# Ledger of designs, part 48: peptides against a protein of PDB entry 5T59

Target 1, 112 residues: chain A of PDB entry 5T59
Amino acid sequence: TTPTMQSTSLLTEHLGYPPISLVDDIINAVNEIMYKCTNAMEKYLMQRNIIGKKDFSDEIKIGTAKLESLLENSVDKNFDKLELYVLRNILSIPSDLLEENRFRLLHHEKLV
Target 2, 90 residues: chain B of PDB entry 5T59
Amino acid sequence: EHIRFQRLVQVCNKALEESIRKLQSWEKIHECFPNYGQTREGIENLTVCQQQVIKLWSNLSRVEFDAIFHERSIEEKLNQLDDLINKARS

## One batch from the design tools (peptide; aimed at target 1 D24 L84 Y85)

Design b2_p24_8 (made by RFdiffusion4)
Pose (drawn by RFdiffusion4):
Structure b2_p24_8 (pose): chain A 112 residues (1-112), chain B 90 residues (1-90), chain P 24 residues (1-24)
Amino acid sequence: as target 1 above (112 residues)
Amino acid sequence: as target 2 above (90 residues)
Amino acid sequence: EFEFPEYTEEEIEETKEIAEKARE
């Protein structure tokens, strides 16, 4: 289903947070990991940048950064589909409930 | 009958697996370090990276998301939502 | 196993607009 304002309003009430807040926590979380990994990888190599008698410091900075930007694209790509797939299929509303009052069951849930 | 939360786990894992796939290929890894990878020690060092980075990627994401799913009780909110739409359709 | 479905540009824009409103 396509998201609607009632679903955002109702799901915000059922969840206690807007449906997008969960998506924010995920995207923001994976990004932090992405950089934590690349930074960890660059330092592992910089203290191993000299093999034999040659110094590959330049190649490592370019290589580690050339990798980081490829994840920035792939992650932004694959987690936007997640941002979509979730708001459409998971945090989702059918027509059975907004055509004939979903408000009954949510109000009914919070009480009885 | 509880089907929506397992999907949330499936979609998260799906996004992560595709997010890291280009790093599982030794080729693209060596393309970023062509001269450095033509040395024995360089090959050994790069192998230690991609295998450890992938493990670090999988572990950090696995721990946080399980934590995020806890702080927001999403497994319950969705289980309540799954079994609630069924009661409505009935 | 699991796959991401394809979405139209219109559906993507509508979803983003609603998501931005929810953030506000």

Design b2_p24_8_s1 (made by RFdiffusion4, then SolubleMPNN; from b2_p24_8, 11 letters changed)
Fold by OpenDDE base, seed 3:
Structure b2_p24_8_s1 (fold): chain B 112 residues (1-112), chain C 90 residues (1-90), chain A 24 residues (1-24)
Amino acid sequence: as target 1 above (112 residues)
Amino acid sequence: as target 2 above (90 residues)
Amino acid sequence: SFTFEEFSEEEIKHTRELAKKARS
């Protein structure tokens, strides 16, 4: 089921934050991790840039940049799917609970 | 009975696994360093680098995602959501 | 288990737009 304004409001009340905020935290985290990984890779290889009296610094910089781009594309694709799944299947409220009587239930539980 | 948090963990793991899959390919790594990877020492360095990056990816993601889940109290909240849904259907 | 094959590119695109709206 697709998230609705009503479900978002109810979940926000329940969670104490909008559902999208959780997804944002996850995405921000993986992006940070991604760049830490690529940076570590570049640094490691740049410390080993000379082999047989040949300097491979330029190739290393270009190569690590390519890997970063590859990883970025993969992260974007997969975590877009994650966002979709989380919002539709995890942080979701069944339609039967969105009825007036069921709406009261969520509010009642919070107030008690 | 409680299923939502389990699903969250599963989808996070899936996304992380699929994201790092390309870096697990030696062929793709080697293609980025065509001349460097033609040397014995270069191959050794790339091999170690690949292994370390994958480990770093896994370790950092575990720590950071667990921190997020804790800060957002998401397991508890999702369990409560499951309970509310089940109660409403009873 | 979980697979991403269940979602089309169109669905992903649509959800992204909705998410952008929600963030604003």
Scores: peptide ipSAE 0.146, ipTM 0.915, DockQ to the pose 0.574
OpenDDE base, seeds 1, 2, 4, 5: peptide ipSAE 0.146, 0.133, 0.141, 0.135; ipTM 0.915, 0.912, 0.915, 0.911

Design b2_p24_8_s2 (made by RFdiffusion4, then SolubleMPNN; from b2_p24_8, 10 letters changed)
Fold by OpenDDE base, seed 5:
Structure b2_p24_8_s2 (fold): chain B 112 residues (1-112), chain C 90 residues (1-90), chain A 24 residues (1-24)
Amino acid sequence: as target 1 above (112 residues)
Amino acid sequence: as target 2 above (90 residues)
Amino acid sequence: DFEFPEFSEEEKKHTRELAAKARA
C-alpha cells in the first residue's frame, strides 16, 4: 500500500506519533549499536597489538576502519529497505479504510 | 488475525541478520588483517573478536529493539490496527 | 524466508518525501 497524507495522519492519530518516528528510533538504535561493536573490536585487538616483537597497531586501526565502513554500508542498505517496508506494508491503511464510512469508524473507535 | 507486529519483528530480524552477514565471513575478516592474521596468536585473537562482536550485535539489538517496541506500544497499536481492518472487512 | 520487496525509484522517493514531511 502506498502511504498518503491521509493515511499518515490517521496512523499518527492512532499511534500517538508519526509512523516514521518508529523507524527513526530503530535506525538510530542500530547505528549506535554498530559503532559500539566496531569500537569494541578495535579496543580488543589494540590490547593485543604486539605479537612477538612486532607491533600491529597500524594494521589493526586500518583493518577495523575497513570493517566499520563495510558494516556502515550494509546497515544503511538494509535499514533503508526496512524503512520502506515498514511504512508501506506494516504501518499502512488499506484503501477501503480510507473511504468516508471507514474513516468514521476509525474516529469512532478512538472516541469510545 | 494479528499479523503486522509479526511482520515488524521479521523485518527487523532480517535487516539485522543481513547487516552482520559480512562480519560472519572469516575470509572477509582475515582480509582486513593480512599480516596480523598470518600469526598464530593473531588468528586466535581475530577468531575470538569475531565471535564476540557478533554476539554483542545480537544482544544489544535485542535489548534495544524490545525497548523501542515497548516505549512505542507498537505491538498493541499494530494489533488494534489489524482488528480495525478485519472489522471493516467483515 | 522473509525477503524485502522491491519498489520503484518513484515509489521510494514518494515514501521518503512523505516521511520527511511527517518529521516536520
Scores: peptide ipSAE 0.662, ipTM 0.953, DockQ to the pose 0.880
OpenDDE base, seeds 1, 2, 3, 4: peptide ipSAE 0.653, 0.604, 0.604, 0.639; ipTM 0.953, 0.949, 0.949, 0.951

Design b2_p24_8_s3 (made by RFdiffusion4, then SolubleMPNN; from b2_p24_8, 10 letters changed)
Fold by OpenDDE base, seed 5:
Structure b2_p24_8_s3 (fold): chain B 112 residues (1-112), chain C 90 residues (1-90), chain A 24 residues (1-24)
Amino acid sequence: as target 1 above (112 residues)
Amino acid sequence: as target 2 above (90 residues)
Amino acid sequence: SFEFPEFSEEEIAHTRELAALARA
């Protein structure tokens, strides 16, 4: 079911926050984790940048940046799908409950 | 009966797994370090690095997502939502 | 195993629009 203003309002009341806020928390978290992972990788390799008489510092920096880009693209794609799935299939209200008389049920249950 | 929270966990895990898939590819990693990866020591370092970053990804995501779920009380709220919907249909 | 659901382009666009409004 596609999100509507009605469902968003009802869910916001139920959750105590807008449904999108949960998704934002998740997305922000994974982005932070992504950065931490790539940063850790770069630091680890930079501590081991010299092999023999060759300094691979530049290659390590470029390579890590490339991996970060690959990861970023994958994160973006997969978590866009996640956002859509969550909003449509998890944080959603069936259409049969989005009628005037059914709105009272959710409201009534909250008050009881 | 309660399905929404399970779905949330599943979709989060799936997104995380699919996102890290490229880093699980040795070929992709090696392509990013073509000369470094031609050395014995380089291969060893990249191997360890790959393993560590994957573990870090998994551990951090678990901790952070669990924290989010707790802070948002999402399991309880989704269970309540399931119950409300089921009650309305009964 | 769990798989991502498929969405139409229209559904994606509409959902993104709603999400953008919610974030504003």
Scores: peptide ipSAE 0.181, ipTM 0.912, DockQ to the pose 0.785
OpenDDE base, seeds 1, 2, 3, 4: peptide ipSAE 0.038, 0.166, 0.168, 0.175; ipTM 0.863, 0.910, 0.911, 0.913; seed 1 fails the geometry check

Design b2_p24_8_s4 (made by RFdiffusion4, then SolubleMPNN; from b2_p24_8, 10 letters changed)
Fold by OpenDDE base, seed 3:
Structure b2_p24_8_s4 (fold): chain B 112 residues (1-112), chain C 90 residues (1-90), chain A 24 residues (1-24)
Amino acid sequence: as target 1 above (112 residues)
Amino acid sequence: as target 2 above (90 residues)
Amino acid sequence: DFEFPEFSEEEKEHTRKLAELARS
């Protein structure tokens, strides 16, 4: 089911933060990790840029940039799917609980 | 029955796995370094680099995601959500 | 690419079994 404003409000109350905040943390983390990985690759190879009498610095820079782009595209695609799935299926409230009488359960449990 | 947190972990792991899959391909790595990879020493360097990056990806993601889950208390909150839903349906 | 379905009874049962195995 598609997330509703009501569901978001109830989950925000339950979680103490909006559901999207969790996803944002995850996405921000993976992006940071991604750039750390590509930076590490470039540094490692640039320390080994000369083989024989040939300098491969330019090729290394271009190659690592290509890998970064490849990884960026993959991360964007997969974690966009993850975001949708998490918000729709994990951080969701079934429709039967979105009735007025069912709201009391969430509020009651919070107050007691 | 608690199901939501385990599913969260599963889909996060899957997304991480799928994201790094192309870097696990030697062919794709080699294509990015066509001349460098034609040297013996270059191949060795690329091989080590590939292995290290994959390990770094795995280790960093584990640490960071665990930290997020802890800071957000998401396991507890999702378990409580499961309990509330099950109770409401009873 | 990956796809995950919505929760099903089968998935719930599978998750339960995995959890039990992890605790044993």
Scores: peptide ipSAE 0.122, ipTM 0.892, DockQ to the pose 0.079
OpenDDE base, seeds 1, 2, 4, 5: peptide ipSAE 0.118, 0.078, 0.096, 0.083; ipTM 0.895, 0.889, 0.891, 0.890

## One batch from the design tools (peptide; aimed at target 1 N78 L87)

Design b2_p25_1 (made by RFdiffusion4)
Pose (drawn by RFdiffusion4):
Structure b2_p25_1 (pose): chain A 112 residues (1-112), chain B 90 residues (1-90), chain P 25 residues (1-25)
Amino acid sequence: as target 1 above (112 residues)
Amino acid sequence: as target 2 above (90 residues)
Amino acid sequence: EEEEEEEIKEEVEEIRELIEEAEEE
């Protein structure tokens, strides 16, 4: 289903937070991990940048950064589909409920 | 009957697996370090990275998301939502 | 592929704007 304002309004009430807030926590979380991994990988190699008698410091900075940017694209790509797949299929509303009052059951839930 | 939360787990894992796939390929890894990877020790060091980075990637995301799913009780809110739409359709 | 990526970004922006409008109300 396509998201609507009633679903955003109702789901915000059921969840206690807007449906997007969960998506923010995920995207924001994985980005932090992405950089935490690349930074960890660069330092592992920088203290191993000299093999034999040659110094590969330049190649490592370029390689670690050249990898980081490829995840920035792929992650942004695959988690936007998540941002879409979730708001359309998981935090989703059918027509059965907004055609004939979903408000009854949510109000009914909070009380009885 | 509880089907929506398991989806949330499936879609998160699905996004992560695709997010890291280019790093599972030794080829693309060596492309970023062509000269460094032509040394024995370089090959050994790069192997230690991609295998540990992937493990670190899997672990950090696994722990946080399980935590995020807890702080927002999403498993329950969705289980309440799944079994609630059924009561409505009935 | 590049066109599909742009379409997905546009849809994400539309959905966020819709959610922001719903928050404002």

Design b2_p25_1_s1 (made by RFdiffusion4, then SolubleMPNN; from b2_p25_1, 8 letters changed)
Fold by OpenDDE base, seed 5:
Structure b2_p25_1_s1 (fold): chain B 112 residues (1-112), chain C 90 residues (1-90), chain A 25 residues (1-25)
Amino acid sequence: as target 1 above (112 residues)
Amino acid sequence: as target 2 above (90 residues)
Amino acid sequence: EEEEEKELKEEVKEIRKLIEESLKL
C-alpha cells in the first residue's frame, strides 16, 4: 500500500519519527559502509602496488574505481527496492485501521 | 503473529547480499585488474583483498544495522503495530 | 534491466515526493 497523508501521520505518531527516517538511516549506513569497503580495498592494494620491478599503481586506482562503481550501482538498485518494500509493506497501515473506529484504537493505545 | 520486524530483517539481509554479489565474483574482480592479476603475487593479493572486503561488508553492516534498529526501537514498534492490526481485526 | 532500474528510481522519487508533501501538512 502506497503511503498516504493519514498513514504517514499515524505511523509518525506511533514510531516517534517519520517512517522515511528509518529508511534514510539504513541507506546512509550502507553508503558509508560501501565507501569504507572500497577505500580499504584500494589502500590494501596500493600498499602492494609494486610486483617485481613493475608499479601497478595506476591500474589499481582504475580497477578499484571500477569496482566502486559496480558496487554503487548494485547498492542503489537493491536499496531502492528495499525502500519501496519497507514503505509499502512493512511501515504501512491497512485500510481497515484508517477507519474512524480503528483510528481511535491507535490513539487509545498510546494514551493508555 | 509478529511478522513485520522479521520481514524488515529479511529484506535488509537480501539487499546486503545482493549488493555484494558482484564482488563475490572472482571473474569480475580479475577483470578490473587485467595485468596485476596476471602475476602470481597479484592474484594472491586480490584473493585476500576480496575475502577481506566481503568480511568487512558483512561485519560493518551487522553492527550498523543493529544499532539503527535499536536506536529506532523498530522491533518493539513493529510488534506493537502487528498487535494493533490483529486486535482491530479480531 | 536498465530501463527497469530507471522505472524503480522514478517510483522511489514519487513515493518520497508524496511523503514530503504529507510531512509538510
Scores: peptide ipSAE 0.616, ipTM 0.950, DockQ to the pose 0.838
OpenDDE base, seeds 1, 2, 3, 4: peptide ipSAE 0.614, 0.613, 0.607, 0.615; ipTM 0.950, 0.950, 0.949, 0.950

Design b2_p25_1_s2 (made by RFdiffusion4, then SolubleMPNN; from b2_p25_1, 13 letters changed)
Fold by OpenDDE base, seed 3:
Structure b2_p25_1_s2 (fold): chain B 112 residues (1-112), chain C 90 residues (1-90), chain A 25 residues (1-25)
Amino acid sequence: as target 1 above (112 residues)
Amino acid sequence: as target 2 above (90 residues)
Amino acid sequence: DEEEEKKRKEEVKKLRELVEKSLSL
């Protein structure tokens, strides 16, 4: 079910915030976590960049950057799917409840 | 009866699991560090690093997502939504 | 597939635009 103005308004009233705000929170959180993870990885390896007499700093930087990109792509893909699913299937109101008579019921329930 | 919150949790977990899957592959990790990973110490370091990152990912995600769900009272709100829908259809 | 991913991104974009418009009214 694709969100409509009516459903968004009703859900916003019910939730106390727009449905998209929840999704934004989730996405922002995972992005933050993602960069924390990649940063931690880089720092960990950079502290161990010398093995024997060879310095692997450049390889580590390049490698971690590649992993970051890989993770970014995966996160973007999977959380795009999540966003669509949540907004269409979880934070949604069935069409039958969006009819005038049903709308009144929802409004009435809130007021009582 | 109450299904929406359960679904939310499920899809969140799925997204998180799928997102980290490539980092769980040793082969992919090693490919990013071809020379570093040819050394004994390098392999050891990469192994530990991989494990730590995965754990960090899992732990942070759990904590942060739970916090979001709590702050947004989403379980309660979704349960209420389910109830409203069920009531309207009864 | 990259094409499928591109389409999905566009869908997300459109959906967000729709939601934002709804909120502005």
Scores: peptide ipSAE 0.531, ipTM 0.944, DockQ to the pose 0.844
OpenDDE base, seeds 1, 2, 4, 5: peptide ipSAE 0.530, 0.528, 0.536, 0.534; ipTM 0.944, 0.943, 0.944, 0.944; seeds 4, 5 fail the geometry check

Design b2_p25_1_s3 (made by RFdiffusion4, then SolubleMPNN; from b2_p25_1, 10 letters changed)
Fold by OpenDDE base, seed 1:
Structure b2_p25_1_s3 (fold): chain B 112 residues (1-112), chain C 90 residues (1-90), chain A 25 residues (1-25)
Amino acid sequence: as target 1 above (112 residues)
Amino acid sequence: as target 2 above (90 residues)
Amino acid sequence: DEEEEKERKKEVEELRKLVEEALKK
């Protein structure tokens, strides 16, 4: 089920930040790592671009770009799934707790 | 009793693993460098790239994600959430 | 064999360095 506005508010209060912020951090981090890895790979290969008097620079650039695209697509796919899962199943409040008395419990626990 | 943080770690690891899966395929890598990969040196270089990128991917992600988890105090917060839920249901 | 392994280690280290350098930026 999709997170409700109420649950988001409660979780934001509990966490000190909106639940989506955690996911954003994760996604941003993996994207950064992804591009750094592919960039490093390209540089590594470009330092080794000449083999047997043949210059493979163009092929290396194209090939690395292709790999980057493949990885990017995979990251997008899998971390979109992660986002949904985290927000729905981890950073979520069960419906039975989304009642007045239980809301007070959450607030009470915070204040005590 | 505390399950949410464990699940978070698990799904993060799964996403990371699934994301890098295509790079784990030598065939996929070779296809991107068809002529370069026809040379002995090229194969060696690509092999190094494949292996090291995968390792670096895993290591860097672990470090960064742990940092995020720490900065966000997510383990503590998720444990507290579990406790609250359990208490409410008891 | 020893020389080959040494070269391989060097290559691995070079790639690692490149990534680390990228991470610093």
Scores: peptide ipSAE 0.229, ipTM 0.899, DockQ to the pose 0.016
OpenDDE base, seeds 2, 3, 4, 5: peptide ipSAE 0.217, 0.212, 0.228, 0.218; ipTM 0.904, 0.900, 0.900, 0.901; seed 2 fails the geometry check

Design b2_p25_1_s4 (made by RFdiffusion4, then SolubleMPNN; from b2_p25_1, 8 letters changed)
Fold by OpenDDE base, seed 5:
Structure b2_p25_1_s4 (fold): chain B 112 residues (1-112), chain C 90 residues (1-90), chain A 25 residues (1-25)
Amino acid sequence: as target 1 above (112 residues)
Amino acid sequence: as target 2 above (90 residues)
Amino acid sequence: EEEEEKKLKEEVKKIRELIKKALEE
């Protein structure tokens, strides 16, 4: 179910924050983790950039950049799917609860 | 009965697993370092690097996502939501 | 797949726009 003004308001009241905030936290976290991983990889290999008498620094920089791009694309795709799924199916309110009688139930439970 | 939080954890894990899939491919790693990977020592370094990155990815994601879920009290809130929905339909 | 990915991004954009409007009202 696609979020509506009513469902967003109710969920925000229930959660204490907008549902999108949770998704943003998740996405921000994975992005941070992603760059930490790629940075660690580059640093590790750059500390081992010389094999024999050959310096592979340039190849390492290019290679790690390519891997970063691949990972970034994959993260974007998979977490776009996650975002849609969470907002439509997890952080959602069925239509029957959006009716007046059911709407009161949410408010009543909060106030009790 | 309580299904939403379980689903949240599942889809998070799935997204994380699918995201790291390319780095789990040795062929993909090697393709990015065609000359470096032709040396014995280079292969060894890439192998260790691949393993460490995957472990780092797993560990950091676990810690950070658990922290988010805790700070947002999402398990409790989703359980409450399930209860409200079930109650309304009873 | 590239086209599907583009479609996915557009869907995310649309849902965020809807949410943004909802939060501002």
Scores: peptide ipSAE 0.618, ipTM 0.949, DockQ to the pose 0.839
OpenDDE base, seeds 1, 2, 3, 4: peptide ipSAE 0.616, 0.614, 0.617, 0.618; ipTM 0.949, 0.949, 0.949, 0.950

Design b2_p25_2 (made by RFdiffusion4)
Pose (drawn by RFdiffusion4):
Structure b2_p25_2 (pose): chain A 112 residues (1-112), chain B 90 residues (1-90), chain P 25 residues (1-25)
Amino acid sequence: as target 1 above (112 residues)
Amino acid sequence: as target 2 above (90 residues)
Amino acid sequence: EEEEEEIKEEVEEIRELIEETEEEE
């Protein structure tokens, strides 16, 4: 289903937070991990940048950064589909409920 | 009957697996370090990275998301939502 | 590349719809 304002309004009430807030916590979380991994990888190699008698410090900075940017694209790509797949299929509303009052059951839930 | 939350787990994992796939390929890893990878020790060091980075990627994301799913009680809110739409359709 | 741009536009539309709903609340 396509998201609507009632679903955003109702789901915000059921959840206690807007549906997008969960998606923010996920994108924001994975990004932090992405950088945490690349930074950890660069330092592992920089203290191993000299093999034999040659110094590969330049190649490592370029390689670690060249990898980081490829994840920035792949992650931004695959988690936007998540941002979409979730708001359409998981935090989703059918027509059976907004055509004939979903308000009854949510109000009914909070009380009885 | 509880089907929506398991989806949330499936879609999260699905996004992560696709997000790291290019790093599971030794080729693309060596492309970023062509000269460094032509040394024995370089090959050994790069192997230690991709295998550990992947493990770190999987572990950090697994722990946080399980935590996020807890701080927002999403498993329950969705189980309440799944079994609630059924009561409505009935 | 075209499909990526369309996905970004859809994400922006959905975020704007959520922001409008928040403003009305």

Design b2_p25_2_s1 (made by RFdiffusion4, then SolubleMPNN; from b2_p25_2, 11 letters changed)
Fold by OpenDDE base, seed 4:
Structure b2_p25_2_s1 (fold): chain B 112 residues (1-112), chain C 90 residues (1-90), chain A 25 residues (1-25)
Amino acid sequence: as target 1 above (112 residues)
Amino acid sequence: as target 2 above (90 residues)
Amino acid sequence: DEEEKKRREEVEEIRKLVQETLERL
C-alpha cells in the first residue's frame, strides 16, 4: 500500500507526528551509530599503528575509510528498504478504512 | 492480533543485520589492511577491532532504537492501529 | 544497483508527499 495524503493525515493525527518522522529518527540514529563505529575503529587501530618499526597510519586511515564507505553503502541500501516497508506496510491504513464510514470511525475513536 | 510493532522491530533488526554484514567478513576487513594484516600483531588487532565494532554497532543500535520507540510511543500507537483495523473488520 | 536507484526515487516521492501533506496540516 502506497501512502496517500489521506492516510498520512490520519496517521499523523493518530501518532501525533508524521509517519516519516519515525523513519527519520531511525535513519539519523543509524547514521550516527555508523560514524561512531568507524571512528572507534580508526582510533583503535591508530593506537596500534606501529608494528615493529613500521608505521601503518596511512594504511589504517585508508582502510578505515574504505570500510566506512562500504558500510555507508549498505546502510543506505537497507534503510531505504526499511523506509519503504515501514511507510507502506507498517505505518499504513488499509483501503477499507479509508472509506467514508471507516474514516469516521477512526476520527470518532480519537475524539472519544 | 498486534503485529505491526513486531514487524517494525523485525525490519529494523534485519536492516541492521544486513548493514553490518560486510564488516562481518574477515576477508573484507583484511582486504582493507593488506600490509597491516600481514603481521601477526596486525591480524590480532584487526580481529579485536572487528569484534568490537560489531558489538558497538549492535549495542548502540539497540539502545538508540529503543529510545526512539519509547519517545515516539510507537508500540502503543501501532497496537492501537491494529485494534482499529481489527475492529473495523469485525 | 538500478533497483536501488528506483527505491531511492520511490522514497523521495513518498517524502515529498508527506512533506506536502504536513504543510497543509
Scores: peptide ipSAE 0.328, ipTM 0.918, DockQ to the pose 0.873
OpenDDE base, seeds 1, 2, 3, 5: peptide ipSAE 0.233, 0.115, 0.113, 0.319; ipTM 0.898, 0.871, 0.867, 0.916; seed 1 fails the geometry check

Design b2_p25_2_s2 (made by RFdiffusion4, then SolubleMPNN; from b2_p25_2, 11 letters changed)
Fold by OpenDDE base, seed 1:
Structure b2_p25_2_s2 (fold): chain B 112 residues (1-112), chain C 90 residues (1-90), chain A 25 residues (1-25)
Amino acid sequence: as target 1 above (112 residues)
Amino acid sequence: as target 2 above (90 residues)
Amino acid sequence: SEEEERRRKEVKEIRELIEKTLKLL
C-alpha cells in the first residue's frame, strides 16, 4: 500500500518526525560509510603504490574510482528499494484502519 | 506480535549486504587493478584491502544504524505502532 | 550527547583496529 497523506500525518505525530526522515538518516549514513570505505581503500593502496620499479598510482586512482562507482550504483539501487519497503510496509498504517479506526488509534496514542 | 522493527533491521541488513556484494568479488576487484594485481605484492595488498573494507563497511554500518535507531527511538515507536494496530483490529 | 560520544568512540576504535591491521600486513 502506498503511503497516504493521512498516514504520513499520523505517523509523523506518532514518531515525532516524518517517516521519510528515518530513511533519509539511513541513506545519508550509508553514503557516508560508502565514501569512507572507498577513501580508506584508496589511501591504503596509495601507500603501497610502488611495487618494484613501477608506480601504480594512476591505476590505483582509476581503479578505486571504478569500485566507488560500482558501490554507489549498488547502494543507490538497494537503498531505493529499502526506502520503498520501509515507507510502504514498515512505517505504514493499514488503509482499513485509517478509515475505520483513525479515532481509536489517536485516542489510544494519547493515552499511552 | 512486534514485527515492524524486526523487519526494519532485516531490510537494512539486506540492503547493506547486497550493496557490498560486488566488492566481495575478487574478480571485480582484480579487474579494477589489472596490472597492480599481476604482482604478488599487489595481490596481497588488494586482498587485505578488500577484506578490511568489507569489515569496515559492516562495522560502521552497524554502529551508525544502531545510533540512528536509538536516536529515532524507532524500536519503541514501531512496537507501539504494532500494538496500536493490533488493538484496533481486536 | 552521551550516546553520540559512545558511538564516536566505537567508530574510532573500529577504524583504529582496521588501520592497525592493515599496517601490520
Scores: peptide ipSAE 0.214, ipTM 0.902, DockQ to the pose 0.015
OpenDDE base, seeds 2, 3, 4, 5: peptide ipSAE 0.210, 0.176, 0.122, 0.194; ipTM 0.900, 0.890, 0.865, 0.896; seed 5 fails the geometry check

Design b2_p25_2_s3 (made by RFdiffusion4, then SolubleMPNN; from b2_p25_2, 12 letters changed)
Fold by OpenDDE base, seed 2:
Structure b2_p25_2_s3 (fold): chain B 112 residues (1-112), chain C 90 residues (1-90), chain A 25 residues (1-25)
Amino acid sequence: as target 1 above (112 residues)
Amino acid sequence: as target 2 above (90 residues)
Amino acid sequence: SKEEEERRKEVEEIRKLVQETLASL
C-alpha cells in the first residue's frame, strides 16, 4: 500500500518536512559512505601494489571496482526495502486517524 | 508504547548489516584479487584492508545516521506520533 | 551550519584515523 496524499500532508505538517526527505538523507549518507569505503580500499592497496617483482596495479583497480559494484548492488537492494518499510510502516498514519475528526486532533496537538 | 523510533533504528541497522555482507566474505574478497591473494604479503594486505573497511563502514554509518536523526528530530517526532495514535485509540 | 560543520569534522577525523591505522599495519 502506497502512502496517501492526505497521509503525506499530515506527516509533513507534523515533521516539518516531507517523510521522503528523511529517507533521502539516509540514502545519500550511505551512498557517500559506500564510496568513501571503496576509495579507501583502493588507495590502501595501490600503496601496496608491488609484491616482489610483480606490479598488481591493474588487478587492484579491477578488483576494487568489482567490490564497489557488489556493494552498490547490495546497498541499492537493501535500502530500497528500507525506504518502502519506513514510508509504509514507520512514517505512516493509520486509516482510522485519516478521518476528518482525527485531523483536528493532530492540529490541536500542534497548537498546544 | 513508543515503537516507531526503535523500528527505524532496527531497520537501518539491518540494511547496513546486509549491505556489507559481501565484503565480510573472505571468499568474495579473494575472488576479486585472484593473483594478488596468492601471495603471502597480498593475503596479509587484503586481510587488514577487509577488517579496517568494515570498521570504517560501521563507524561512518553510526556518526552519519545519528546526525541525521538529530537534525530531523525523528525520535521526538516518532514518539509524538505514537502518542497521538495511542490517544486516538484509547 | 555550525552543527553540520562539526559533524563533517567528526566524519573526517574518523576517516583519517582509519587511513592512518591502515597505513601503520
Scores: peptide ipSAE 0.230, ipTM 0.899, DockQ to the pose 0.016
OpenDDE base, seeds 1, 3, 4, 5: peptide ipSAE 0.227, 0.202, 0.149, 0.223; ipTM 0.899, 0.895, 0.875, 0.898; seed 4 fails the geometry check

